# Designs tried in a protein design run: peptides against a protein of PDB entry 4Z5W. Part 63

Target 1, 305 residues: chain A of PDB entry 4Z5W
Amino acid sequence: IPDVFLELNKLWYFSAQSNLFNGEMPRSLSNSRSISLLSLRNNTLSGQIYLNCSAMTNLTSLDLASNSFSGSIPSNLPNCLRLKTINFAKIKFIAQIPESFKNFQSLTSLSFSNSSIQNISSALEILQHCQNLKTLVLTLNFQKEELPSVPSLQFKNLKVLIIASCQLRGTVPQWLSNSPSLQLLDLSWNQLSGTIPPWLGSLNSLFYLDLSNNTFIGEIPHSLTSLQSLVSKENAVEEPSPDFPFFKKKNTNAGGLQYNQPSSFPPMIDLSYNSLNGSIWPEFGDLRQLHVLNLKNNNLSGNIP

## One batch from the design tools (peptide; made by RFdiffusion4, then SolubleMPNN)

Design b2_p14_2_s1 (from b2_p14_2, 7 letters changed)
Fold by OpenDDE base, seed 1:
Structure b2_p14_2_s1 (fold): chain B 305 residues (1-305), chain A 14 residues (1-14)
Amino acid sequence: as target 1 above (305 residues)
Amino acid sequence: PEPPPGFLTSVEPE
């Protein structure tokens, strides 16, 4: 990318996604005072990620996903006082989340999907201090770590939590009960065990639940039949989506589904590929907004209601 | 057996 952004003093939005750009980010771009939205997603950019947050006072969204950047996660990003959305997916950091992110009060949406992030305990302990954090995507990290169940963890404003395909051990953590605004939870493709906790049914905004491909046991909690967002239409909190799309990986060679907004997900309960037993509750019929109920590959018995 | 359903990411699956 040419080093010409000093002349572009009115540039608000720069999108150069899905090109063949290589080398480092130009220094003039890292010092741009005008840019609010920066997307360089799906290129071959390399080197260290450096942003001059003292210069980049208008930066609100940063998408650098699917690039060949190396080195550390930029610890100075919390100094970008307007920075809300960060997509760092598919950047191989091999790092922990910086402690400086405790101070990242502007942060609303963060993705590190498939970024070789380590130490989930430290990551969650840091990110709980981000009071405005609504979307957190940590899929394909933390390989074989334990999902912390520390009750002191609090994500009060969290709406979207995706920590899939990490081979995580442990149980569904009690601290998620402190996230009453949670709309979407994906903990699929882990090694999570124990029972599915009844307090999940108290999450009145939860319309998408994926716990598939784990080692959960026991009965399906009856409280899931009372998920208010799936009973009635009235609770669809339309909130601003993150500036990055979501993708559902298909296990077939068919391309992934793209979802531009969390609200575009079909209302779903997926508990498939576990060791759940007992009956299917007839009261699942009360979930009139539910589009997908997937209970396949469990040890369920009795009558199908 | 059919493989488990896919999971969510913020980037296109390879």
Scores: peptide ipSAE 0.442, ipTM 0.895, DockQ to the pose 0.870; fails the geometry check
Fold by OpenDDE base, seed 4:
Structure b2_p14_2_s1 (fold): chain B 305 residues (1-305), chain A 14 residues (1-14)
Amino acid sequence: as target 1 above (305 residues)
Amino acid sequence: PEPPPGFLTSVEPE
């Protein structure tokens, strides 16, 4: 990428994703006063990520995902006072979340999906201080760690939590009950155990639940048949979505599904590939907004209602 | 056996 961004003093959006750009980010780009949205996703950019937050005063969205960046997660990003959305997916950091992210009050959406992030306990302890955090994607990190169950963890404004395919141990953490605005939960492809907690059915905004491919046991909690978002069409106020899309990775070579917004997800409960027992509750018939109920590959018995 | 369902990411599937 040429070092010409000083001349582009009116450039508000720079979207150059899915190209063949290599080398480092040009210094003029890292110092751009005008850029609000920067997307360089899916290139071969290298070097250390550096942003001059004192210069980049308009930066609101940063997508650097799927690049060959090296080094540490930029600890100065909280100084970018307008920065809301960060996509650092598929950047091989081999790092913990910086302690400075405790001060990241502008942060609304964060993805580190497949970024070799370590220490989930530290990550969640830090990120709980991000009071405006609504979307958190941590898929393909924390390999074989334990999902912390510390009741003091509070994500009050969290709407989307995706921590899939981490081989995480532990149980569905009770601290999620402190997230009453949670709309989407994906904890699939882990080694989570125990029972599915009944309080999960008290998350009135939860329309997408994926607990598939875990080691959950016991009965399906009857409270899931009363998930308010799946009973009634509440006008889910389309809150501003993250500027990065979501993808459902399929195990088949068939292309993944892209979802540009959390509202584009089909209302679903996926509890498949567990060790759940008991019956299918007939009251699942009350979930009039439910598009997908996946209970396959469990130990369920009785009649199909 | 049928493969388990996919999971969500914020990046294009490989």
Scores: peptide ipSAE 0.444, ipTM 0.893, DockQ to the pose 0.866
Fold by OpenDDE base, seed 5:
Structure b2_p14_2_s1 (fold): chain B 305 residues (1-305), chain A 14 residues (1-14)
Amino acid sequence: as target 1 above (305 residues)
Amino acid sequence: PEPPPGFLTSVEPE
């Protein structure tokens, strides 16, 4: 990428995704006063990520995903006072979340999907201080760690939580009950155990639940038949989505599905590939907005209602 | 046996 961004004093949006760019980010780009949205996703960019936050006063969105960047996660990013969205997926950091992210009050959406992030306990303890954090994607990190269940963790404004395919141990964490605005939860492809907690049915905004491919036991909580978002259409608040899309990885040779907004997800309960027992509740018939109910490969018995 | 369903991420599946 050429070092010409000093001349581009009115440049608001720069998208150079899915090209063959190599080398480091130009110094003039890291000092741009005009850029609001920056996407360099899916290139071969290298070196350390550096942004001059004192110069980049208009930066609101940063997508650097699927690049060959090295070194630490930039600890100065909280000084970018308007920075809301960060996509650092598929950057191999081999690091912990910086302690400075406790001060990241502008942050609304964060992805580290498949970024070799370590220490989930520290990551969640830091990120709970981000009062505006609504979307958190941590898929393919924290390999074989324990999902912390510390009740003091508080993500008050969290709407989307994705921590899939981490081989995480533990149970469905009690601190999620402190997130009443949660709309989407994916904890699939872990080693989570115990029962599915009844309080999960009290999350009135929850329309997408994936607990598939874990080691859950016991009955399906009857409270899941009372999920208000799946009973009535009333509260589909079109909230500002993150500037990065979501992808559902399929285990079939069929390509992944892209979802540009959380509202594009089908209303779903997926409890498949567990060790759940008991009956299917007839009251699942009350979930008039439910598109997908997946209960396959469990120990369920009785009649199908 | 049918493989387990997929999971969510913020990047294109390889």
Scores: peptide ipSAE 0.434, ipTM 0.889, DockQ to the pose 0.861
Fold by OpenDDE base, seed 2:
Structure b2_p14_2_s1 (fold): chain B 305 residues (1-305), chain A 14 residues (1-14)
Amino acid sequence: as target 1 above (305 residues)
Amino acid sequence: PEPPPGFLTSVEPE
């Protein structure tokens, strides 16, 4: 990428996704006062990520995912006072979340999916201080760590939580009950154990639940049949979605589905590939908005309602 | 057995 962004003093949006750009990010780009949205996703950019937050006063969205960046997570990003969305997926940091992210009050959406992030306890302890955090994607990190259940953890404004494919141990954490705005939860492809907690059915906005491919035992909580978002058409407040898309990795050779908004997900309960027992509740029939109920590969018995 | 269903991420599947 040429170092010409000093001349582009009116450039508000720069998207150069899915190209063959190599080398470092241009210094003039890292100092751009005009850029609000920056996406360089899916390139071969290298070096350290550096942004001059004192210069980049208009920066609201940053997508650097799927690049060959190295080094530490930029600890100065909280100084980008308007920065809302960060996608750092598939950047191999081999790092913990910086302590400075406790001060990241502008942050609304964060992804570190497949970024070799370590220490989930520290990550969640830090990120709970981000009062505006609505979307958190931490898939493919924290390999074989324990998902913290510390009741002091609070994500009050969290709408989307994705921590899939981490081989995480532990239980469904009680602190998620303090996230009443939670719409989407994916904890699939872990080693989570215990029972599915009944308080999940109290999350009135929860329309997408994926707990598949874990080690859950016991009965399906009857409270899941009363998920308000699945009983009635809530007016899906078109909240501003993250500026980055979501992808469902299908285990079939069929390409992953792209979802540009959380509202584009089919209303779903996926509890498949666990050790759940007991019956399928007839009251799942009350979930008039439910598109997908996946209970396959469990120890369920009785009649299919 | 059929493989478990896929999971969500914010990056293009490989």
Scores: peptide ipSAE 0.456, ipTM 0.900, DockQ to the pose 0.841

Design b2_p14_2_s2 (from b2_p14_2, 6 letters changed)
Fold by OpenDDE base, seed 4:
Structure b2_p14_2_s2 (fold): chain B 305 residues (1-305), chain A 14 residues (1-14)
Amino acid sequence: as target 1 above (305 residues)
Amino acid sequence: SEPPPGFLTSVEPE
């Protein structure tokens, strides 16, 4: 990428995703006063990620995902006072979340999916201080760690939580009950155990629940048959989605599904590939908005209602 | 056995 961004003093949006750009990010780009949205996703960019937050006063969205960046997570990003969305997926940091992210009050959407992030306890302890955090994607990190169940953890404004394919141990953490605005939960492809907690059915905005491919036992909580978002089509206010898409990775060589916003997900309960027992509740018939009920590969018995 | 359903991420599937 050429070092010409000083001349582009009106450049508000720069998208150069899915190209063959290599080398470092141009210094003029890292100092751009005009850029609000920067997407360089899916390139071969390298070096240390550096942004001059004192210069980049208009930066609101940053997508650097799927690049060959090295070194540390930029600890100065909280100084980018308008920065809301960060996608750092598929960047091999081999790092913990910086302590400075406790001060990241502008942050609304964060992805570190497949970024070799370590220490989930520290990550969640830090990120709970981000009062505006609505979307958190941590898939393919924290390999074989324990999902913390510390009741003091509070994500009050969290709407989307994705921590899939981490081989995480532990149980469904009770601190999620402190997230009453949660719309989407994906904890699939872990080693989570215990029972599915009944309080999940009290999350009135929860329309997408993926607990698939874990080690959950016991009965399906009857409270899941009363999830209000799946009973009634309340006008889900289309809240501002993150500026990065979501992808459902299929285990088959068939292309993944792309979802540009959380509202594009089908209303779903996926409890498949667990060790759940008991019956299918007939009251699942009350979930008139439910598109996908996946209970396959469990120990369920009785009649199908 | 069918493979487990896929999981969500914020990057293109490989």
Scores: peptide ipSAE 0.434, ipTM 0.889, DockQ to the pose 0.852
Fold by OpenDDE base, seed 1:
Structure b2_p14_2_s2 (fold): chain B 305 residues (1-305), chain A 14 residues (1-14)
Amino acid sequence: as target 1 above (305 residues)
Amino acid sequence: SEPPPGFLTSVEPE
């Protein structure tokens, strides 16, 4: 990318995604006072990520995903006082989340999907201080770590939590009961155990639940038949989506599904590929907004209602 | 057996 962003003093949006750009991010771009939205996703950019947050006073969204950046996660990003959305997916950091992110009050959406992030306990302890954090995507990190169930963890404004395919151990964490705005939860493809907690049915905004491919035991909580967002249409909170899309990986050679907004997800309960027992509750029939109920490959018995 | 359903990410599946 040429170092010409000083002349572009009115540039508000720069998207150069899905190109063949290589080398480092140009210094004039890292110092741009005008840019609000920066997307360089899906290139071959390299070197260390550096942003001059004292210069980049208009930066609101940063997408650097699927690049060959090296080094540490930039600890100075909280100094970008307007920065709301960060997509750092597929950047191989091999790092922990910086302690400075405790001060990241502007942060609303964060993705580190497949970024070799380590120490989930530290990551969640840091990120709970981000009072405006609504979307958190941590898929394909924290390999074989334990998902912390520390009751002091609080994500009060969290709407989307995705921590899939981490081989995480532990149980469904009790601290999620303190996230009443949660709309989407994906904890699939882990080694989570124990029972599915009944308080999960108290999350009145939860319309998408994926707990598939874990080691959950016991009965399906009857409280899941009372998920208010799946009973009635009125609870579709139209909120601003993150500036990055979501993708559902398909296990078939068919391309992944892209979802530009959380509201584009089909209302779903996926509990498949566990060790759940007992009956299917007839009251799942009350979930009139439910599009997908997947209970496949469990130890369920009795009548299908 | 059929493989488990896929999971969510913020990047295109390979």
Scores: peptide ipSAE 0.437, ipTM 0.892, DockQ to the pose 0.847; fails the geometry check
Fold by OpenDDE base, seed 5:
Structure b2_p14_2_s2 (fold): chain B 305 residues (1-305), chain A 14 residues (1-14)
Amino acid sequence: as target 1 above (305 residues)
Amino acid sequence: SEPPPGFLTSVEPE
């Protein structure tokens, strides 16, 4: 990428995604006063990620996903006072979340999907201080760690939590009960155990639940038949979605599904590939907004209602 | 056996 961003003093949006760009980010780009949205996703960019946050006073969105960047996660990003969205997916950091992210009050959406992030306990302890954090994607990290269940963890404004395919141990964490605005939860493809907790049915905004491919036991909580977002078509508040899309990885040779907004997800309960027993509750018939109920490959018995 | 369902990411699956 050429070092010409000093002359581009009115440039608000720069998208150079899905090209063949190599080398480092140009110094003039890292010092741009005008840029609000920066996307360099899916290139071969390298070196250390550096942004001059004192110069980049208009930066609101940063997408650097699927690049060959090296070194630490930039600890100065919280100094970018307008930075809301960060996509660092498929950047191999081999690092922990920086302690400075406790001060990241502008942060609303963060992805580290498949970024070799370590220490889930430290990551969640840091990120709970981000009071405006609504979307958190941590899929394909923390390999074989334990999902912390510490009740003091508080994500008050969290709407989307995705921590899939980490081989995480533990149970469904009770601290999620402190997130009453949660709309989407994916904890699939882990080694989570115990029972599915009844308090999960008290998350009145939860319309997408994926607990598939774990080691859950016991009955399906009857409280899931009373999920308010799946009973009635009330307040789908069109909230500002993250500037990065979501992808559902299919295990079939069929390409992944892209979802540009959380509202584009079908209302779903997926409890498949567990060790759940008992009956299917007839009251699942009350979930008039439910599009997908997946209970396959469990130990369920009795009549189908 | 049918494979388990897929999971969510913020980047295209390879």
Scores: peptide ipSAE 0.423, ipTM 0.886, DockQ to the pose 0.867
Fold by OpenDDE base, seed 2:
Structure b2_p14_2_s2 (fold): chain B 305 residues (1-305), chain A 14 residues (1-14)
Amino acid sequence: as target 1 above (305 residues)
Amino acid sequence: SEPPPGFLTSVEPE
């Protein structure tokens, strides 16, 4: 990418995603006062990520995902006082979340999916201080770590939590009950154990639940048949979605599904590929908004309602 | 056996 952004003093949006750009991010871009949205996703950009947050006072969205950046996670990003959305997926950091992210009050949406992030306990302890954090994607990190269940963890404004395919151990963490605005939970493809907690059915905004491919045991909690978002059409206020799309990886040769907004997900309960037992509750019929109920590959018995 | 369902990410699946 040419180092010409000093002249582009009116450039508000720069998208150069899905190109063949190589080398470093140009220094003039890292110092742009005008840019609000920056997407360089899916290139071959290299070097260390550096952003001059004191210059980049208009930066609201940053997508650098799927690049060959090296070095540390930029600890100065919390100084970008308007920065809301960060996509750092598929950047091989081999790092922990910086302690400075405790101060990241502008942050609303964060992805480190497949970024070689380590220490989930530290990551969650840091990120709980992000009062405006609504979307958190941590898929394909923390390999074989334990998902912390510490009751002091609190994500009050969290709407989307995705921590899939980490081989995480532990249980469904009780601290998620402190996230009453949670709409989407994906903890699939882990080694989570114990029972599915009944308090999940108290998350009235939860319309997408994926606990598939874990080691859960016991019965399906009857409280899931009373998920309010699946019983009635809530007038979902169109809150600003993350500026990055979501993808459902399919294990079939069928291409991944892209979802540009969390509201584009089909209302779903996926509990498949566990060791759940007992009956399918007839009251799943009350979930009039439910599009997908996946209970396959469990130890369920009795009648299909 | 049928493969487990997919999971969500913020980047194109490989």
Scores: peptide ipSAE 0.449, ipTM 0.896, DockQ to the pose 0.870

Design b2_p14_2_s3 (from b2_p14_2, 5 letters changed)
Fold by OpenDDE base, seed 4:
Structure b2_p14_2_s3 (fold): chain B 305 residues (1-305), chain A 14 residues (1-14)
Amino acid sequence: as target 1 above (305 residues)
Amino acid sequence: SLPPPGFITSVEPE
């Protein structure tokens, strides 16, 4: 990418995603006063990620995902006072979340999906201080760590939590009950154990629940038949979605589905590939908004209602 | 056999 962004003093949006750009990010780009949205996703950019937050005063969204960047997570990003959305997926940091992220009050959406992030306990302890954090994607990190269950963890404004395919141990953490605005939860492809907690059914905004491919035991909580978002079509206020898309791999096709917004996911309960027992509750019939109920590969018995 | 990965990411799955 040429170092010409000083001349582009009116450039608000720069998208150069899905190209073959290599080398370092231009210094003029890292110092752009005009850029609000920067997407360089899916390139071969390298070097250390550096942003001059004192210069980049308009930066609101940053997508550097799927690049060959090296080194540390930029600890100065909280100084980018308007920065809301960060996608650092598929950047191999081999790092912990910086302690400076405790001060990241502008942060609303963060993805580190498949970024070799370590220490989930520290990550969650840090990120709970981000009071405006609504979307957190941590898929393919923290390999074989324990999901912390510390009740002091509080994500009050969290709407989307995705921590899939981490081989995480532990149970469904009770601190999630402190997130009453949670709409989408994906904890699939872990080694989570214990019972599915009944308080999950009290998350009135939860329309997408994926607990598939874990080691959950016991009965399906009857409270899941009372998930208000799945009973009634409440006017889901179209909340500002992250400036990055979500992707879900289809079970039958090599291609992923792209979802531009969390609301584009079908209303779903996926409890498949666990060790759940007991019956299917007939009251699942009350979930009139439910599109997908996946209970396959469990130890369920009785009649299908 | 486990199903193919059906988890959510913020990047295209390989």
Scores: peptide ipSAE 0.414, ipTM 0.853, DockQ to the pose 0.684
Fold by OpenDDE base, seed 3:
Structure b2_p14_2_s3 (fold): chain B 305 residues (1-305), chain A 14 residues (1-14)
Amino acid sequence: as target 1 above (305 residues)
Amino acid sequence: SLPPPGFITSVEPE
C-alpha cells in the first residue's frame, strides 16, 4: 500500500479487503487524522501493528484480520478514544491481552478469533473493565485452558459472547448470569462439563444458544422453555452490530455462512453432542420464535412431543 | 464422528 494517506485529508472510510497487499501498513495511514473506518482484512500485510492514537482521533473501526502481522497486541489502542470495533482474527500474536485494555472504555466489539491468544483468566479479568463491551469473539484460542467460573467477573453490557473451539474445561460460568442483555452465546466445541444451569432460562434476550459438542450431563433445564426472546417477538433490540461479520461453517459445504449482524442468526437452541438425559419438554412448543432445536446425539428418552 | 464445525468466528472458516 503506498504511503499517500497524508494527502487524503478527507478520507473517512478505507476498505481494501481481500486483496494481495503486502509489506507494512503505511506510516501515513497509521497517522491519518481523517480516517474513521479502516479495513485491511484478508491481505498479506506484515510487521508490527502500530497506530498513532494521538493522530488517529477519528478512528472508530479497525479490521486487520487475516494478515501476517507479528509481535505483540498494540498496548496503546485504548488511547484511540473513539475506537469501538476491533477485528484481529487470524493474526498470530501468541500473546496475552494487554493490561492496558482495562482502560479501553470506547471498546464495544472485539474479535481475536484464531489469534493464538493465551490465558483466558487474564483476558476475561482485563476485558470485564471494558464497560461498553457488547461483542466478544474469542473462538480458537486458549487451547485446553479452564474457563474461569470466578463469580466476581462481570460483563454487564455483553450481548454476544463467542468462545467456541477452545477445548476449554470447566462449567457454564455463573458470572454469565450477570449479563442480562446476552442475546447470543456460543460455547460449542469445548470440553465443558456439569449440568446446564437453570439460570440460562432467565436471560430474557437470549435467542441463540450453542452448547453443542461438550460433555454436559443431566436434564435439559425446563427454564429454557420459557426464554422470553423465543416466546415473543417484542424484544428484538436492533443495536448497532459490530463492523465485522460473523461466519458459521455449513455442515455440507466448504464455505461458511456470513452473518452481517447477530440478528441475522436464526433463533436457535443447540444442545447436540452432549450426554444429556431425561425427556424433551413439551413446553418447547411455547417457543414460537425458535427456528432450530438441535438435541441430537444425547441420551434423551421418552416421547418426542 | 464429530459433526462438521458449526461454531461462530469473525473470519471465514477454512
Scores: peptide ipSAE 0.425, ipTM 0.865, DockQ to the pose 0.688
Fold by OpenDDE base, seed 5:
Structure b2_p14_2_s3 (fold): chain B 305 residues (1-305), chain A 14 residues (1-14)
Amino acid sequence: as target 1 above (305 residues)
Amino acid sequence: SLPPPGFITSVEPE
């Protein structure tokens, strides 16, 4: 990428995603006063990520996903006072979340999907201080760690939490009961155990629940039949989505399906591939907004209602 | 057979 961004003093949006760009980010780009949205996703960019936050006063969105960047996660990003969205997916940091992210009050959406992030306990302890954090994607990190259940963890404004395919141990964490605005939860493809907690049915905005491919036991909580977002249409608040898309693979032979916003996911309960027992509650018939109920490959018995 | 990886990411799955 050429070092010509000093002349581009009115440039608000720069998208150069899905090209063959290599080398480092231009120094003039890292000092741009005008740029608000920067996407360099899916290239071969390298070196250390550096942004001059004192110069980049208009930066609101940063997508550097699927690049060959090296070194540490930039600890100065909290100084970018308008920076809301960060996508660092598929950047192999081999690092912990910086302690400076406790001060990241502008942050609303963060993804480190498949970025070799370590220490989930430290990551969650840091990120709980981000009071405006609504979307957190941590899929394919923290391999074989334990999901912390510390009740003091508090994500008050969290709407989307995705921590899938980490081989995480532990139980469904009680600190999620402190997130009453939660709309989408994906904890699939872990080694989570115990029972599914009844308090999940108190999350009145929860329309998408994926607990599939774990080791959960016991009955399906009857409280899941009273999930208010799945009973009535009234709570579809069109909130500002993150500037990065979501992807879900539905078939081994198909590409990933792209979802531009969380509301593009079908209303779903997926409890498949566990060790759940007991009956299917007939009150699942009250979930008039539910599109997908997946209970396959469990120990369920009795009649199908 | 294991189901296809049906988890969510912020980038296209390989």
Scores: peptide ipSAE 0.395, ipTM 0.845, DockQ to the pose 0.712
Fold by OpenDDE base, seed 2:
Structure b2_p14_2_s3 (fold): chain B 305 residues (1-305), chain A 14 residues (1-14)
Amino acid sequence: as target 1 above (305 residues)
Amino acid sequence: SLPPPGFITSVEPE
């Protein structure tokens, strides 16, 4: 990418996604006063990620995903006082979340999916201080770590939590009950154990639950048949979605499905590939908004209602 | 055996 952004003093949006750009991010771009939305996703950009947050006063969205960046996570990003959305997926940091992210009050959406992030306990302890954090994607990190169940953890404004495919151990953490606005939970492809907690059915905004491919035991909580978002059409106020898309790999299709917003996911309960027992509750019939109920590959018995 | 269900990412799965 040429170092010409100093002259582009009116540039508000720059998208160079899915090109063949190599080398470092231009220094003039890292100092752009005008840019609000920066997407360089799916390139071969290299070097360290450096943003001059004192210059980049208009930066609201940053997508650097799927690049060959090296080094540390930029600890100065919290100084970008308008920065809301960060997509750092598929950047191999081999790092912990910086302690400075405790101060990241502008942050609303964060993805480190497949970024070789380490220490989930520290990551969650830091990120709980991000009072405006609504979307958190940590998929394909923290390999074989334990998902912390510390009751002091609190994500009050969290709407989307995705921590899939980490081989995480532990249980469904009680601290998620402190996230009453949670709409989408994906903890699939872990080694989570114990029972599915009944308090999940108290998350009235939860329309998408994926606990599939874990080691859960016991019965399906009857409280899941009373998930309010699946019983009634709530007029979901279209809150601003994160500026990065979501992708779900389907077993039957070679490609991932792209979802531009969390509301584009079908209302779903996926408990498949566990060791759940007992019956399928007839009251799942009350979930009139439910599109997908996936209970396959469990130890369920009795009648199908 | 049926393959395990997919999971969500913020990037296209390989």
Scores: peptide ipSAE 0.424, ipTM 0.864, DockQ to the pose 0.846

